# Peptides against a protein of PDB entry 7UQJ: the designs that were tried, part 97

Target 1, 160 residues: chain A of PDB entry 7UQJ
Amino acid sequence: PELYQNFNITPPRGVLFHGPPGTGKTLMARALAASCSSDERKITFFMRKGADILSKWVGEAERQLRLLFEEAKKHQPSIIFFDEIDGLAPVRSSKQEQIHASIVSTLLALMDGMDNRGQVIVIGATNRPDAVDPALRRPGRFDREFYFPLPDVKARFKIL

## One batch from the design tools (peptide; aimed at target 1 V58, target 1 (a further copy) K56 V58)

Design b2_p25_7 (made by RFdiffusion4)
Pose (drawn by RFdiffusion4):
Structure b2_p25_7 (pose): chain A 160 residues (1-160), chain B 160 residues (1-160), chain C 160 residues (1-160), chain P 25 residues (1-25)
Amino acid sequence: as target 1 above (160 residues)
Amino acid sequence: as target 1 above (160 residues)
Amino acid sequence: as target 1 above (160 residues)
Amino acid sequence: SARTPLTRAPVGAPLVYVPPTAGSP
């Protein structure tokens, strides 16, 4: 921590995994979760699949998001993996419903808002990165974007 | 106050921050929230978003908005910041649920019935200005619109 | 009435001010209410909004609307003004609430209950006319309309 | 006295409009 406090830098805490299907995005997230439970320093893994938070009550989806990010604040070493984040956080449009743009606006305010979110890494895997809201693809929330390509010759050899 | 009476004008009590992502809107709101809590006279900063307003009960979201504006009038030198305000106050539509048009109507009524002395300032950052209702963007409700652009060379030099 | 009843031209049951925002629709009703700054029993003016009638309870909104209309009949020559009538009478659909739908179902029955000797005029204002319910725009209801456009050059010169 | 909850419509549900003649005597 003193190496990041030596400068006035904050570590990048957001990655967006993107690429074709079957290229290793969920596998990499699974290996990272298995590695986080065996290094004997508790890095808590929060798994979220698509629009797991959608509810038929008004304001319960945004409340579930606020609770997920808060429980992430309770245990500082915590990680949030959003599998298929293009179904949870689509590009905000006026044509579609307000539950979607309201979830996206809550996610924007919880990732880089007025309050600091803590040591919470946020990972999102998507096959459609241009279905993710463009305000979610900037530093401070999903700083990095790992493109997982279809494997080349050497990589196919190694996989086989 | 005599300068605002000599000329027969009312000081603007509303600002709408708007601009591309990562251009300084939440940063300016955070710097103003730190400047509200330092000096010999105190300005009270009220931070809100769509999650701690929207409720599942009939007449509870507009009651929360009224409690916010009454509490800000009580602590009379005050700032109210609505982040991602297009999620809180979208363009009113009949093809949407009535809670969003009812929030926009309550917000219009509470802004048209403020102190009329420059005591309660209301600041909103929408990242997208078109998504916010045009009735809120007219002078009298959000008087000023600050465009936070992508920085040019001198500005990028200063930021770096 | 000694003059205007000679010719059998009936006064309107519902007159709708509609136009873009900031075009002076609330000013016309405020100026007509200052033309009610005259002596009593003539042109009693009621200033209501698309809010402050609708409540948490199930009967106070319709009971209060029936009472407003009864007080309007009590003082014979009277005007009821509904500012932001799309807040009181939105479009009834299957994403609509039940309390607003019953407010529309009572406002329609009260406007059809108004007698032919027109002594209560209901003026209503909106910035979005095709967001008020279609039933109040039928004959015998809000049928005469006043469009309030943005000002032209001479009109902007007079305003400045 | 009992409170009335608000329920959201399902995602992608079609709209059904009330006839303009309903509610009139």

Design b2_p25_7_s1 (made by RFdiffusion4, then SolubleMPNN; from b2_p25_7, 12 letters changed)
Fold by OpenDDE base, seed 1:
Structure b2_p25_7_s1 (fold): chain B 160 residues (1-160), chain C 160 residues (1-160), chain D 160 residues (1-160), chain A 25 residues (1-25)
Amino acid sequence: as target 1 above (160 residues)
Amino acid sequence: as target 1 above (160 residues)
Amino acid sequence: as target 1 above (160 residues)
Amino acid sequence: EERIPLELPELGAPLEYVPADAGLP
């Protein structure tokens, strides 16, 4: 939330960190988390892996998401980081598709239910932005997408 | 800057990334530069190496710093990244000390002259935080210091 | 590779980047790859996810690992980065345990077969260092463990 | 001057990392 008021930007409800694997999306989320909390004002960082959300039964995954958002709201200002949020994307199996669709629907509803004035940022990290449900990338959800380039081909050629 | 107003935190004018060499400060700054821009709202990333600032005559280095800050202000929201900002620290030669002191003084003045409400973040990265002029690390300048630990000394001895 | 020669340190066969999720292990691996390559000497960076290695049948996963190490050797100096190397850890199912055990055994053999004089560094990143087979963490393998702390609480407070 | 048009991330506050297991029942 904080970065956006300084720019008079309505804070996105969600920030999508996307880029090739190993571009430091997760580090960045932690570093961002680490760079918003002062001695006086701690920001609470919540982290979930997309795959770990799916490992639970739909109702339990939904409940865990609700609890996560409630806890994040309770401990404002806070960041919810979904690592590998593309793991919430439907795997091609119909039964998994229903599970994933329900969980994604719950996440959508939770993000939509967040007051934009709330001191909770949701960060989704993905290596496969195209695998993230387009509904999650709509305004008022993960409406800010941060491309973690591979450190530029030159920096990558310096990395590589 | 922006993240801090949303939390009612006075945005740092500057963030100092410090930590041992190879702790990914530069990559983090680049990744930080990669994670604030959306398709709709590009944030402009400016990068300079501390040593490259010193490679110019003092007056040209000062002019280049001024132009950099002006350009960053013009292209708000923006980040100015000074890689190896400790390279602005006086090397033990008296003549270089004068040059470096003048450049550091200019950087101080530029950071002081930045309205904290401006959509420009300055990130300095250093491997030698103790070599960074303490004046740069004061409130309203690089008042936020990000220790990139070596992954723990045990881990460093294990990486080493 | 280059980082270690500059220190006159016998390059570890393997470096384990461990730390909580989102500590930038992958970013660091990329950054380390970036920092070791000069304009004159490019280091080739190879990346695999632990889970993607497991998605293949054991024999194909083994073959892919062998090919990866051969390709890395062919393109020296190089870095092999295993992201989420804990994904090679047995999931609680006995059948998966056999598959994972065989793949881990292959990785062990490949790391043991690497001449330490080779300009190939293997970096494993994990969020669960305790889930990484202790055999992978022995000398001559991932004998170097890099704890990616959460950016230290102090660093965290200073970035604020 | 590599003006890498970098999409610039939010420089946020030090988040207390609450371990994923901490406090969520």
Scores: peptide ipSAE 0.000, ipTM 0.229, DockQ to the pose 0.056; fails the geometry check
OpenDDE base, seeds 2, 3, 4, 5: peptide ipSAE 0.000, 0.000, 0.000, 0.000; ipTM 0.191, 0.213, 0.268, 0.339; seeds 2, 3, 4, 5 fail the geometry check

Design b2_p25_7_s2 (made by RFdiffusion4, then SolubleMPNN; from b2_p25_7, 14 letters changed)
Fold by OpenDDE base, seed 2:
Structure b2_p25_7_s2 (fold): chain B 160 residues (1-160), chain C 160 residues (1-160), chain D 160 residues (1-160), chain A 25 residues (1-25)
Amino acid sequence: as target 1 above (160 residues)
Amino acid sequence: as target 1 above (160 residues)
Amino acid sequence: as target 1 above (160 residues)
Amino acid sequence: EEDIPLELPELGAPIEYVDPDAGLP
């Protein structure tokens, strides 16, 4: 919120952090939450793991997403961080169409239903941006993408 | 502390986290503090920004450093985290010799004056290790260095 | 390696980093790798995700683990980082006994078969230490555990 | 392109982390 407000930028509804595992995507999301929260302006950070939403809440995953977005709206300004969003919204494979399609459809609707005036930022982190449904990567959803590369071998050489 | 104590290791007096901005140095220091604190063993985390110590406390910076180290000693086990330590202990440039030399001298003396049995770890974070006075990077001071690479420049360009 | 060698400590064969997601476990493992490696002493950092080993390599997961440990031995000093190790070595639930039991058995054997003189450290990261097979949490395996708390308000109060 | 310095705010900015395992009330 503030990071974007300080630039007179309408905060993107969604930001996709993509890159190899352990590149600091989750860490950046937390650091952004921390940097945007002041003593005057508490940001509530909601974290969910995409695979856990699908696995723990078979049949309730849509409801859990709705509740998450409702709670995030109640506790504005807020960040919803989806770790492993590729687990939540995989590219529609014909074999698992219905359950995944419903959850993806719900997430799409929730992101589209966020008023542009809401102080809710959604951050998705993935190691596999190509495994995320392209419908989520459209304008008004995860319309900003940030690549978190591995510290390249040369950057490793300077670590080392 | 515990990371070192659990290994029967004398904690290094100082650890320098260096690497480009946004590489998670500060967050690592916090994660280390968090990981070293158990329900049984609270670690007190003192954070100071190097530039703030110089700018806010013109003429009092030495006293503030002494007080910080005294408080850290009182609240053992503790971590003192200096963010932007290059701002606190810049390489002696001829133009700002006296004030910076005094603060650096005080920090050196405080790090040298920590008893090897003290459970105080000093972490300095910098984007510019070469801008840190080499006297701080000696054994018994910041004698451990951790490089935090950028995800390489090409990788930043994909963030932007 | 060096973090332990510089302290005359036999490097633990395995270190379990546990704590809520986004607490910096993976980043800590990378920073530890970074810190233990100098221009003179390059540490090779091997990263694998537990769930990916199980899912991508159905029937080959044991071979992939063996190859990983062999490569880590060839490229000493090295760190093997298992992200989400609870996905690789879940607590043996009666319902998925054979495949998981075999992979866990292989990992146990590989950790037990590391000579105490080897410069290979294994770091497991999990959000659920209780979901990791207790056999892995024994002396000579993941015998060191580091808790990465959420910066919960109370943990912040203990850091501060 | 100005490197927006991610100045982590001073220790004290209350980020309320909702524990994902804390059941939504």
Scores: peptide ipSAE 0.000, ipTM 0.202, DockQ to the pose 0.036
OpenDDE base, seeds 1, 3, 4, 5: peptide ipSAE 0.000, 0.000, 0.000, 0.000; ipTM 0.190, 0.326, 0.249, 0.339; seeds 1, 3, 4 fail the geometry check

Design b2_p25_7_s3 (made by RFdiffusion4, then SolubleMPNN; from b2_p25_7, 14 letters changed)
Fold by OpenDDE base, seed 2:
Order: C-alpha cells, then structure tokens, then sequence
Structure b2_p25_7_s3 (fold): chain B 160 residues (1-160), chain C 160 residues (1-160), chain D 160 residues (1-160), chain A 25 residues (1-25)
C-alpha cells in the first residue's frame, strides 16, 4: 500500500510470488508488509496457507475466504498473503471441478470485488505458477508476478 | 549465537550480507535473530544504519559504536546488524579519509576486541561489498560473506 | 557441515526448524547452506518438501528417501532440507498408519544409519512440531530444535 | 523509472500479524 501510495500508483490487487521452495517468497511478503508499515500506518498482515484453507474448512472454505477479505478490508491498510496458493486455486482438473471451482470462483470474485481504492494487497506465493488457475493470473487479480529463483550456484559463491 | 552455542561453535565475529537492494539481507538478519531466540534464550538484536551513524553522530560516531558493542556485550546473546555498512565503512576515498578512517578503525578494533567467547554476532548488510573497506572483510571480522542475488533479470521482467 | 567442522563439533544429525509459517525456516536453512559453502568447500543443498515426497511418490517414497540420503552422502558436505517435514513424518494417526509408518521408519533408519562422522546435516522445517512423530525428535535424529517465532511485537522489542 | 530501493522501515513499525490460529472473531 504505502510503497504504492508514495508513488501515486494504484497498488496491484494481487501479486504472485513464484519460484522454487525456500526462495524467500513468504519472507519478501513479510518484508514488504514491514516496509509499508510506518509508525503512522500499521499494515495488518493476514497469512493463510492455500492447502490449509481447502483441507481444514471442507464446506466452509468460501466463508473463510470471505471473512478473510472482510477482515482485511476492516483492518486497512492490509496484506493478505496466501502461501502455497497453488493449493487454494489449482488448475481445474475435471475430477475435482466442483469444490475447487467454488473456492476459486469465490477468490476470483473477492479479488474482482476489491475496489481499486482499497488499501488491501493480495500476495500469492507458489512454487508452481503453472499449477495456479490462469483465471487468477489475469489483469485485476494476480496481474503482477515475481519470480524468486533459487540462489543459483554462482549466487551462492558470492555468499561466501 | 544460539545456533552456534547449541552446537558449541564459536560464532563468527562478523557476517557480511551482500547483494542487490531488496534481496532480503535485513530480513535474513531478523530471521536469524528470531531463529536464534528461544523461550529460554532471548537474543537481543541491535540494528543500526551505517549512514545514520555517520550522519547523526558527527564527532560521536566512535563513541556510539563503542556503546553499541558494550550494550550488545551486556545483553548477550546478541546480534548487531549494520544495515548499509558500506555507509559506515566505505572504501577509503581520499577526500573523506580522516573521519571515515577513525570510524572504520574503531569498528575494526571493536570486532578484533570481541573475545571469541562472546555471544555477539555482527551482521553487516550492503548492496556494494566492493564499497566496504577490505580490512573489515578479513578473518576475525566479517570473515563470512553472504550474497543475496537479485532474482535474475529474466525473473524481474515478469515483475513488470 | 563446515560451520560444525570449523568448530570441531559433531554436526547434529538433524535440526528441526519449527515456528509459524513465513518465519524464515527455509530461508535460514538456505542461509546456513550458503554460510557453510566456501570456495574450497561447496555444500550441496538438497531440498524436498514432505508432502511432495508422500504425494508424488506413492509406493516409491521410501526409495526416494534412500536415494536422497545416498546422493547427500556422495555429495558431502551436504544439507538435506525437508520443508514441511510434518507432511513427511506426521504423528502416527491410527487411520493412516501403514504408508506413513513405513516412510517414517525409513527416515528414522536413514537418520540412525548416518555415521556421526558424515558431513550430512538434515534440517526439517515445520509449522507444527507437535505434528512431527516424536520418534524423529529423539537424540541422534532431530535432536536440535530451533523455534522461529513470528516477529511478535514483544519479540521485536528485544530485536531493537 | 528509477527502481527505488525497497527501504525497509526502521525496526519499530508495528506489523500486526493476525496468527493463523487466531480464529477470525
């Protein structure tokens, strides 16, 4: 929010952090939250794990997403961080179409329903951007993508 | 400290985190501090910005460094994190030789004067390891380096 | 390995990193791998996700674990990082006893079979240490635990 | 456009983390 406000830029509704496991996607999301939090403007950081929403809340996952976005809206400026968003919104496979389709549809609707004037940023982290439903990767949703490469071997060398 | 103590290892006196801006150097230092803090052993994390020490404390910067190291020693186990250490200990440029030379000399002496038994770790973060005085990058000082690569240029392009 | 070798300490066979999601457990494991890798001694970092081993390798998970440990042994010094180890070695619930029991038993045997002289460190990361089989948390296995708290407000105060 | 460095705020800016296990009220 503030990083974008300070630049008079409309904060993206959603940012997809993608890259190999342990590349610091979650850590960057927290750093961004920390960097946007001033003494005057506390950012509330909401974290959810995509797989946990689907597995713990069978039949209530849509409600939990709605409540999460409502709470994020109440506690503006805020960041919603979805860790492992590929677990929340996998590419539609025919056999699990209905349950996943409803949750994906709810997430799509929630992201689309965020007014561009809201100080809510959604960050999705995944190791598998190709496993995320392409509908989420469209303009007005996760329209910004950030690749977190493994610190390549050459990058490791300069770490010593 | 604890990661080293729990293993009966002498913590390195200094670790240099280097790499492009926004690569998570500061965040890693905080994560290290958090990871080393158990319920039983709280690590005290001292953070200073290199440029702030030089700019805010004209004529008192040496004293502030000494006080920082004394406080870190009193509050063991502790981490001293210097953000932008290239601002604190730049490579000697001829025009600013004396004031920077004294602060660098004080930092060198403080790092050298830490007994190997002290539970104080110094972490320096910089975007410009080549702008850090080579004297600080010697064994017994910042003898460990950590490169934080940018997510490579191709990965950055998908950020736009 | 080197962090431990340079200090003449027996590297723990296993270190459990536990704490809330996004506390930098994976990043710490990578930072440790990077810190231990010198120009002279490259540490090979093996990363696996606990749930991926169980889900992708139904019936081959034991073989994959063995191969992982063999490769880690061939490429010494090495770190094996298990992200979400609670997904690989959950507490034995009565209903999923057999498949999980065999994988856990294989992991136990592999950790027990590592000679204390081997330059292989196993790091397990979890958000749920209580969801990790207690047999893995015994001496000679994951005998070292590191808590990664959320930077709670109180934890931040001691980080200043 | 000059990529302004991500200036991490000084330690002290309170990030309120809602714990995952803190039931949404």
Amino acid sequence: as target 1 above (160 residues)
Amino acid sequence: as target 1 above (160 residues)
Amino acid sequence: as target 1 above (160 residues)
Amino acid sequence: MEKQPLILPELGAPIEYVPVDAGLP
Scores: peptide ipSAE 0.000, ipTM 0.201, DockQ to the pose 0.033
OpenDDE base, seeds 1, 3, 4, 5: peptide ipSAE 0.000, 0.000, 0.000, 0.000; ipTM 0.211, 0.206, 0.296, 0.313; seeds 1, 3, 5 fail the geometry check

Design b2_p25_7_s4 (made by RFdiffusion4, then SolubleMPNN; from b2_p25_7, 13 letters changed)
Fold by OpenDDE base, seed 1:
Structure b2_p25_7_s4 (fold): chain B 160 residues (1-160), chain C 160 residues (1-160), chain D 160 residues (1-160), chain A 25 residues (1-25)
Amino acid sequence: as target 1 above (160 residues)
Amino acid sequence: as target 1 above (160 residues)
Amino acid sequence: as target 1 above (160 residues)
Amino acid sequence: EERIPLILPELGAPIEYVDPDAGLP
């Protein structure tokens, strides 16, 4: 967040962290939140796991997403971190289409409805960026990705 | 890696990374693996998710654990990282007792059977250390824990 | 920490975290410090910004470094984290040569003077490893580096 | 709901990271 202001970069509405499991996507999101929080300006960090939104709130996942975005907006500046976002918005596969379609539609609407003046950043983390609905990966949504490579063994070899 | 040697601490056989989700437990494990790997001495990093061992290999999880430890031993120096280890070795609750008991028993035997001269480190990561079987948290197993705090606002303030 | 002992690797005196800005170097250093602290054995984490040592303590930076290492030694086990270490130990450029040379010389002497039995680890973080004095990157000093890759710049450029 | 207020660490002071709950090896 501070990075974008310092660089006069229009803050993305959504950032997709992707890469192999255990490359620190979630840590980076927390670090970014921590790094953007000052004594004068605290950033509120909201974390949700994609699968938990579906499993805990069968039929209310959309309402829970709306409440999450409202709460994040109320506590600006804020970060909404979706861990395992591929679990929340999987690419439309036949059998679970309706529930996923509605949640995706709601998340799309919430991201599209974020006023550009809002200090809410959405971070999605996934090990499978191609398993995330392409509609979420469009401009004005998760229009920013971040590949978290495996800590390249060779680079770290010069390093030990 | 460097911390324990500099601290003259006997290397544990197993390290439990615990703390809130997204505190970088998995990144740290990968970072440790990569930090210990040189051009001359490559560390082999094995990663398994606790739930994946149970779900993909119903009835073979014990064999898969044995194969994992054998492969890790063959590719020494190595790290075995169990992400979400609470999913692999949950505290014995009544209904799923038999499968979990056998997997826990196998993991215990594998950790106990690691020759102290072996260059295999086992790292478990969990958000719920109390959900890990206490038998795994004993000396000679996951006898070292690492709390990954939330970048606690207050702790980080006392920390700055 | 544990990895080096299990692997019979001589613990480095200093570790250089390098890589593009926002790759979590500082977070990793803090997470390492946190991960190495227990209820039974607290690690003292010392953090300094390279530029702050130069700017706040004009003419006393060497004394401040000595005091920092003495305090870290007194509170063993400890980590000294130099954020933006390229600001503390820039490659010798002509105009500020004398002050930087003395600070670098002092830091070299302090790292060389760390008894191998001391429980003090020095972590330097930089976005510019090539801007760090090569004398600091030698064995017995920052003899271990850590590349924090950009989440691949091409991904981030498609992202930006 | 984990509200994690993230406060930036101040760069200047010795950080006694006394993590009470961190089990060291």
Scores: peptide ipSAE 0.000, ipTM 0.332, DockQ to the pose 0.033; fails the geometry check
OpenDDE base, seeds 2, 3, 4, 5: peptide ipSAE 0.000, 0.000, 0.000, 0.000; ipTM 0.301, 0.208, 0.290, 0.336; seeds 2, 3, 4, 5 fail the geometry check

Design b2_p25_8 (made by RFdiffusion4)
Pose (drawn by RFdiffusion4):
Structure b2_p25_8 (pose): chain A 160 residues (1-160), chain B 160 residues (1-160), chain C 160 residues (1-160), chain P 25 residues (1-25)
Amino acid sequence: as target 1 above (160 residues)
Amino acid sequence: as target 1 above (160 residues)
Amino acid sequence: as target 1 above (160 residues)
Amino acid sequence: SLEEERAAARNEALAAARAEAEAAA
């Protein structure tokens, strides 16, 4: 941590996995979760699938998001993987419902808002990156974007 | 206050930060929140978002807004910051749930019934200005609209 | 009434001020209420809003609306003004609440219960006219309309 | 829709609060 405090830099804590289906996005997330439970320093893994937080009560989806990010603050070494994040956080439109734009606005305020979110890495896997809200694709929340392509010749050989 | 009585004008008590993502809106609100807590006279910063207002009960979201504005009047030199305000206050629509139009109507009434001395300042950052209700964007509610643009060369040099 | 009842032209049961925001609709009702700064028993003015009638309880909103209308009949020549009548009377649908729908179901029955010798006029204001419920715009209700447009050049010169 | 289900759930919660108020009266 002194190497990042040597400068006035904060580490990148957000990655958006994107590419075609079957290219290794959930596999890489699974390998990262298995590696986080065997290094004997507790990196807590939070798994979230799509719109897992959707509820029929008003304001319960934003409350579940706030609770997920807070429980992430309770244990500092924690990770949040959002599988199929284009279903949880679509581009905010006026035509669709307010539960969607309200979830996206809560996710924006919880990733880079007024309060610091802590040592929480946030990973989102998507097949449709341009269905993710463009305010969620900037540094401070999903700094990096890993493009997982269909494998080339050498990579197919290695996979096989 | 005599200057604002000599000319028959009321000081603006509302600002709407708007601009592209990552251009300085939450940063300015964080710098103003740090400047509220340093000096010989104290300004009270009230931070809000859509999650700690929206409730599942009838008449509880507007009661939380009223408690916010009454508590800010109590601590009279005050700032109220609504981040991602288009999620809290979308454009009123009959094709939406009544809780969002009811929040916009309660917010319009509470802003039209403030102290009328410049004591409670209300600052909102929407990232998208069109999504916010036009009744809130008229002078009397959010008087000023600060456009935080993408920086030009001299501004990028100063930021770097 | 000595003059206007000679010709049998009935005064309107419901007159609707509608227009863009900031066009002076609240000013006209405030100026008509300063024309109520006159002696008593003539042009009693009631200033209500699309809020501060609707409550947590199930009967105080309709009971209070029936009482407002009864106090309007008690002082015979009287005017009821509903500012932001889309807050009190939104569009009834299946995303609508039950308390607003019953407020509309009582306001309609109170406007059809108003006698032909027109001594209570109900003026209502809105910035979004096709967001008020369609039933109050039927004949025998809010049927005469005043459009308040943005000012032209001479009107802006007089305002300045 | 989800907003229609929410509005129906708020209506049912208001009806339950009205039944408790009548039982208390």

Design b2_p25_8_s1 (made by RFdiffusion4, then SolubleMPNN; from b2_p25_8, 14 letters changed)
Fold by OpenDDE base, seed 1:
Structure b2_p25_8_s1 (fold): chain B 160 residues (1-160), chain C 160 residues (1-160), chain D 160 residues (1-160), chain A 25 residues (1-25)
Amino acid sequence: as target 1 above (160 residues)
Amino acid sequence: as target 1 above (160 residues)
Amino acid sequence: as target 1 above (160 residues)
Amino acid sequence: SLEEERAKRRNEELRREEERRRREE
């Protein structure tokens, strides 16, 4: 948030963290949330797993997403972190269940409905960026992507 | 790894990483795995998610665990990292499905069957250590536990 | 700690974490410290900032370093984490203040004076590994180095 | 890495697409 303000850059509504599992995507999102909070300005950090939203809220996932975005808006500045977002918004196929299509449609609408001046950043994390619906990866949604490489196995092998 | 050698403590076969989600448990396990290998000595890192073992190998999870431990033994020195181990080995209840009981029993036997001199370390990561079967947390299994606190917001402000 | 025992690797006295600011070096050090502590064996974690040692202890930094290493030795097993170690032990130049030279010399002597069987690990973190005195990066001192890549520096500026 | 470079290229493409959209609005 602060760096965007300093650069007169409109903060992206959505940021996609992608890379192999256990590369620190979730840790980085928490780090960013922490690092943007001051004593004067605390960032509210919302964390959800894509699979949890689908499994816990069968038939209500859309409502839960709406409530999440409303709560994030109420508690601005906020970060919504979707871990395993490919589980929430998988690539659309002709065989895609109507449930996934509705959830994706709701998430698209929620991201499109965010005010550009809103202090809500959405971070999606995935191990498979190509398994995320391309519609979410368009400008005004997850329009910034960050690759989390595997830590060079060779370099780290020197500590243990 | 290094601190245990200096203590003449028999390295625990299993280490439990626990703490809030996104505190870097998986990153740490990869870091540890990576950090043990040199050009002269590469550690083989096996990563599995608890839920993936249950979902992909319904009725074969026990066999897959055996194969995993055999492969880890074959490729010593090795680390087996179970992410979300509470999904693989949940606390036993009177209503627990027979499948979970069998998987837990197999994992217990595999950990008990490791040679104390074996170059295979098992790391389990969970957000809920109390949701892991207490039998796995006994000596000779996951007998060392590490809490990953939420990074203090103030401490992170000092890093970023 | 444990893996070094199994590998008959003498634990390095010092580990250098390097990489751009906020890549999680301090978080990793804390997580390592946490991750070496059990209920039976707690690791004492000492955290210092290089600049804090210089600024708070002008003319006594050497004594404070000695006391820190003595306290770490007393509370074994221990980790000493120097955040921003380039502020404590900058590269020697012909124009380097006598104070910095004395502090570096003291830190060198303290690291050289550690028993290889000592249960004190020193972790240095820096954003500038090339700004750390090369004498500290020799075998038996900070003889293991870990690069913490930014996912992308521009990416951080694009998230923050 | 090749994947980091791909991510950078994609970010640049998305930035250009956003800049184009903002010029058309």
Scores: peptide ipSAE 0.048, ipTM 0.403, DockQ to the pose 0.044
OpenDDE base, seeds 2, 3, 4, 5: peptide ipSAE 0.042, 0.063, 0.030, 0.012; ipTM 0.261, 0.412, 0.337, 0.371; seeds 3, 4, 5 fail the geometry check

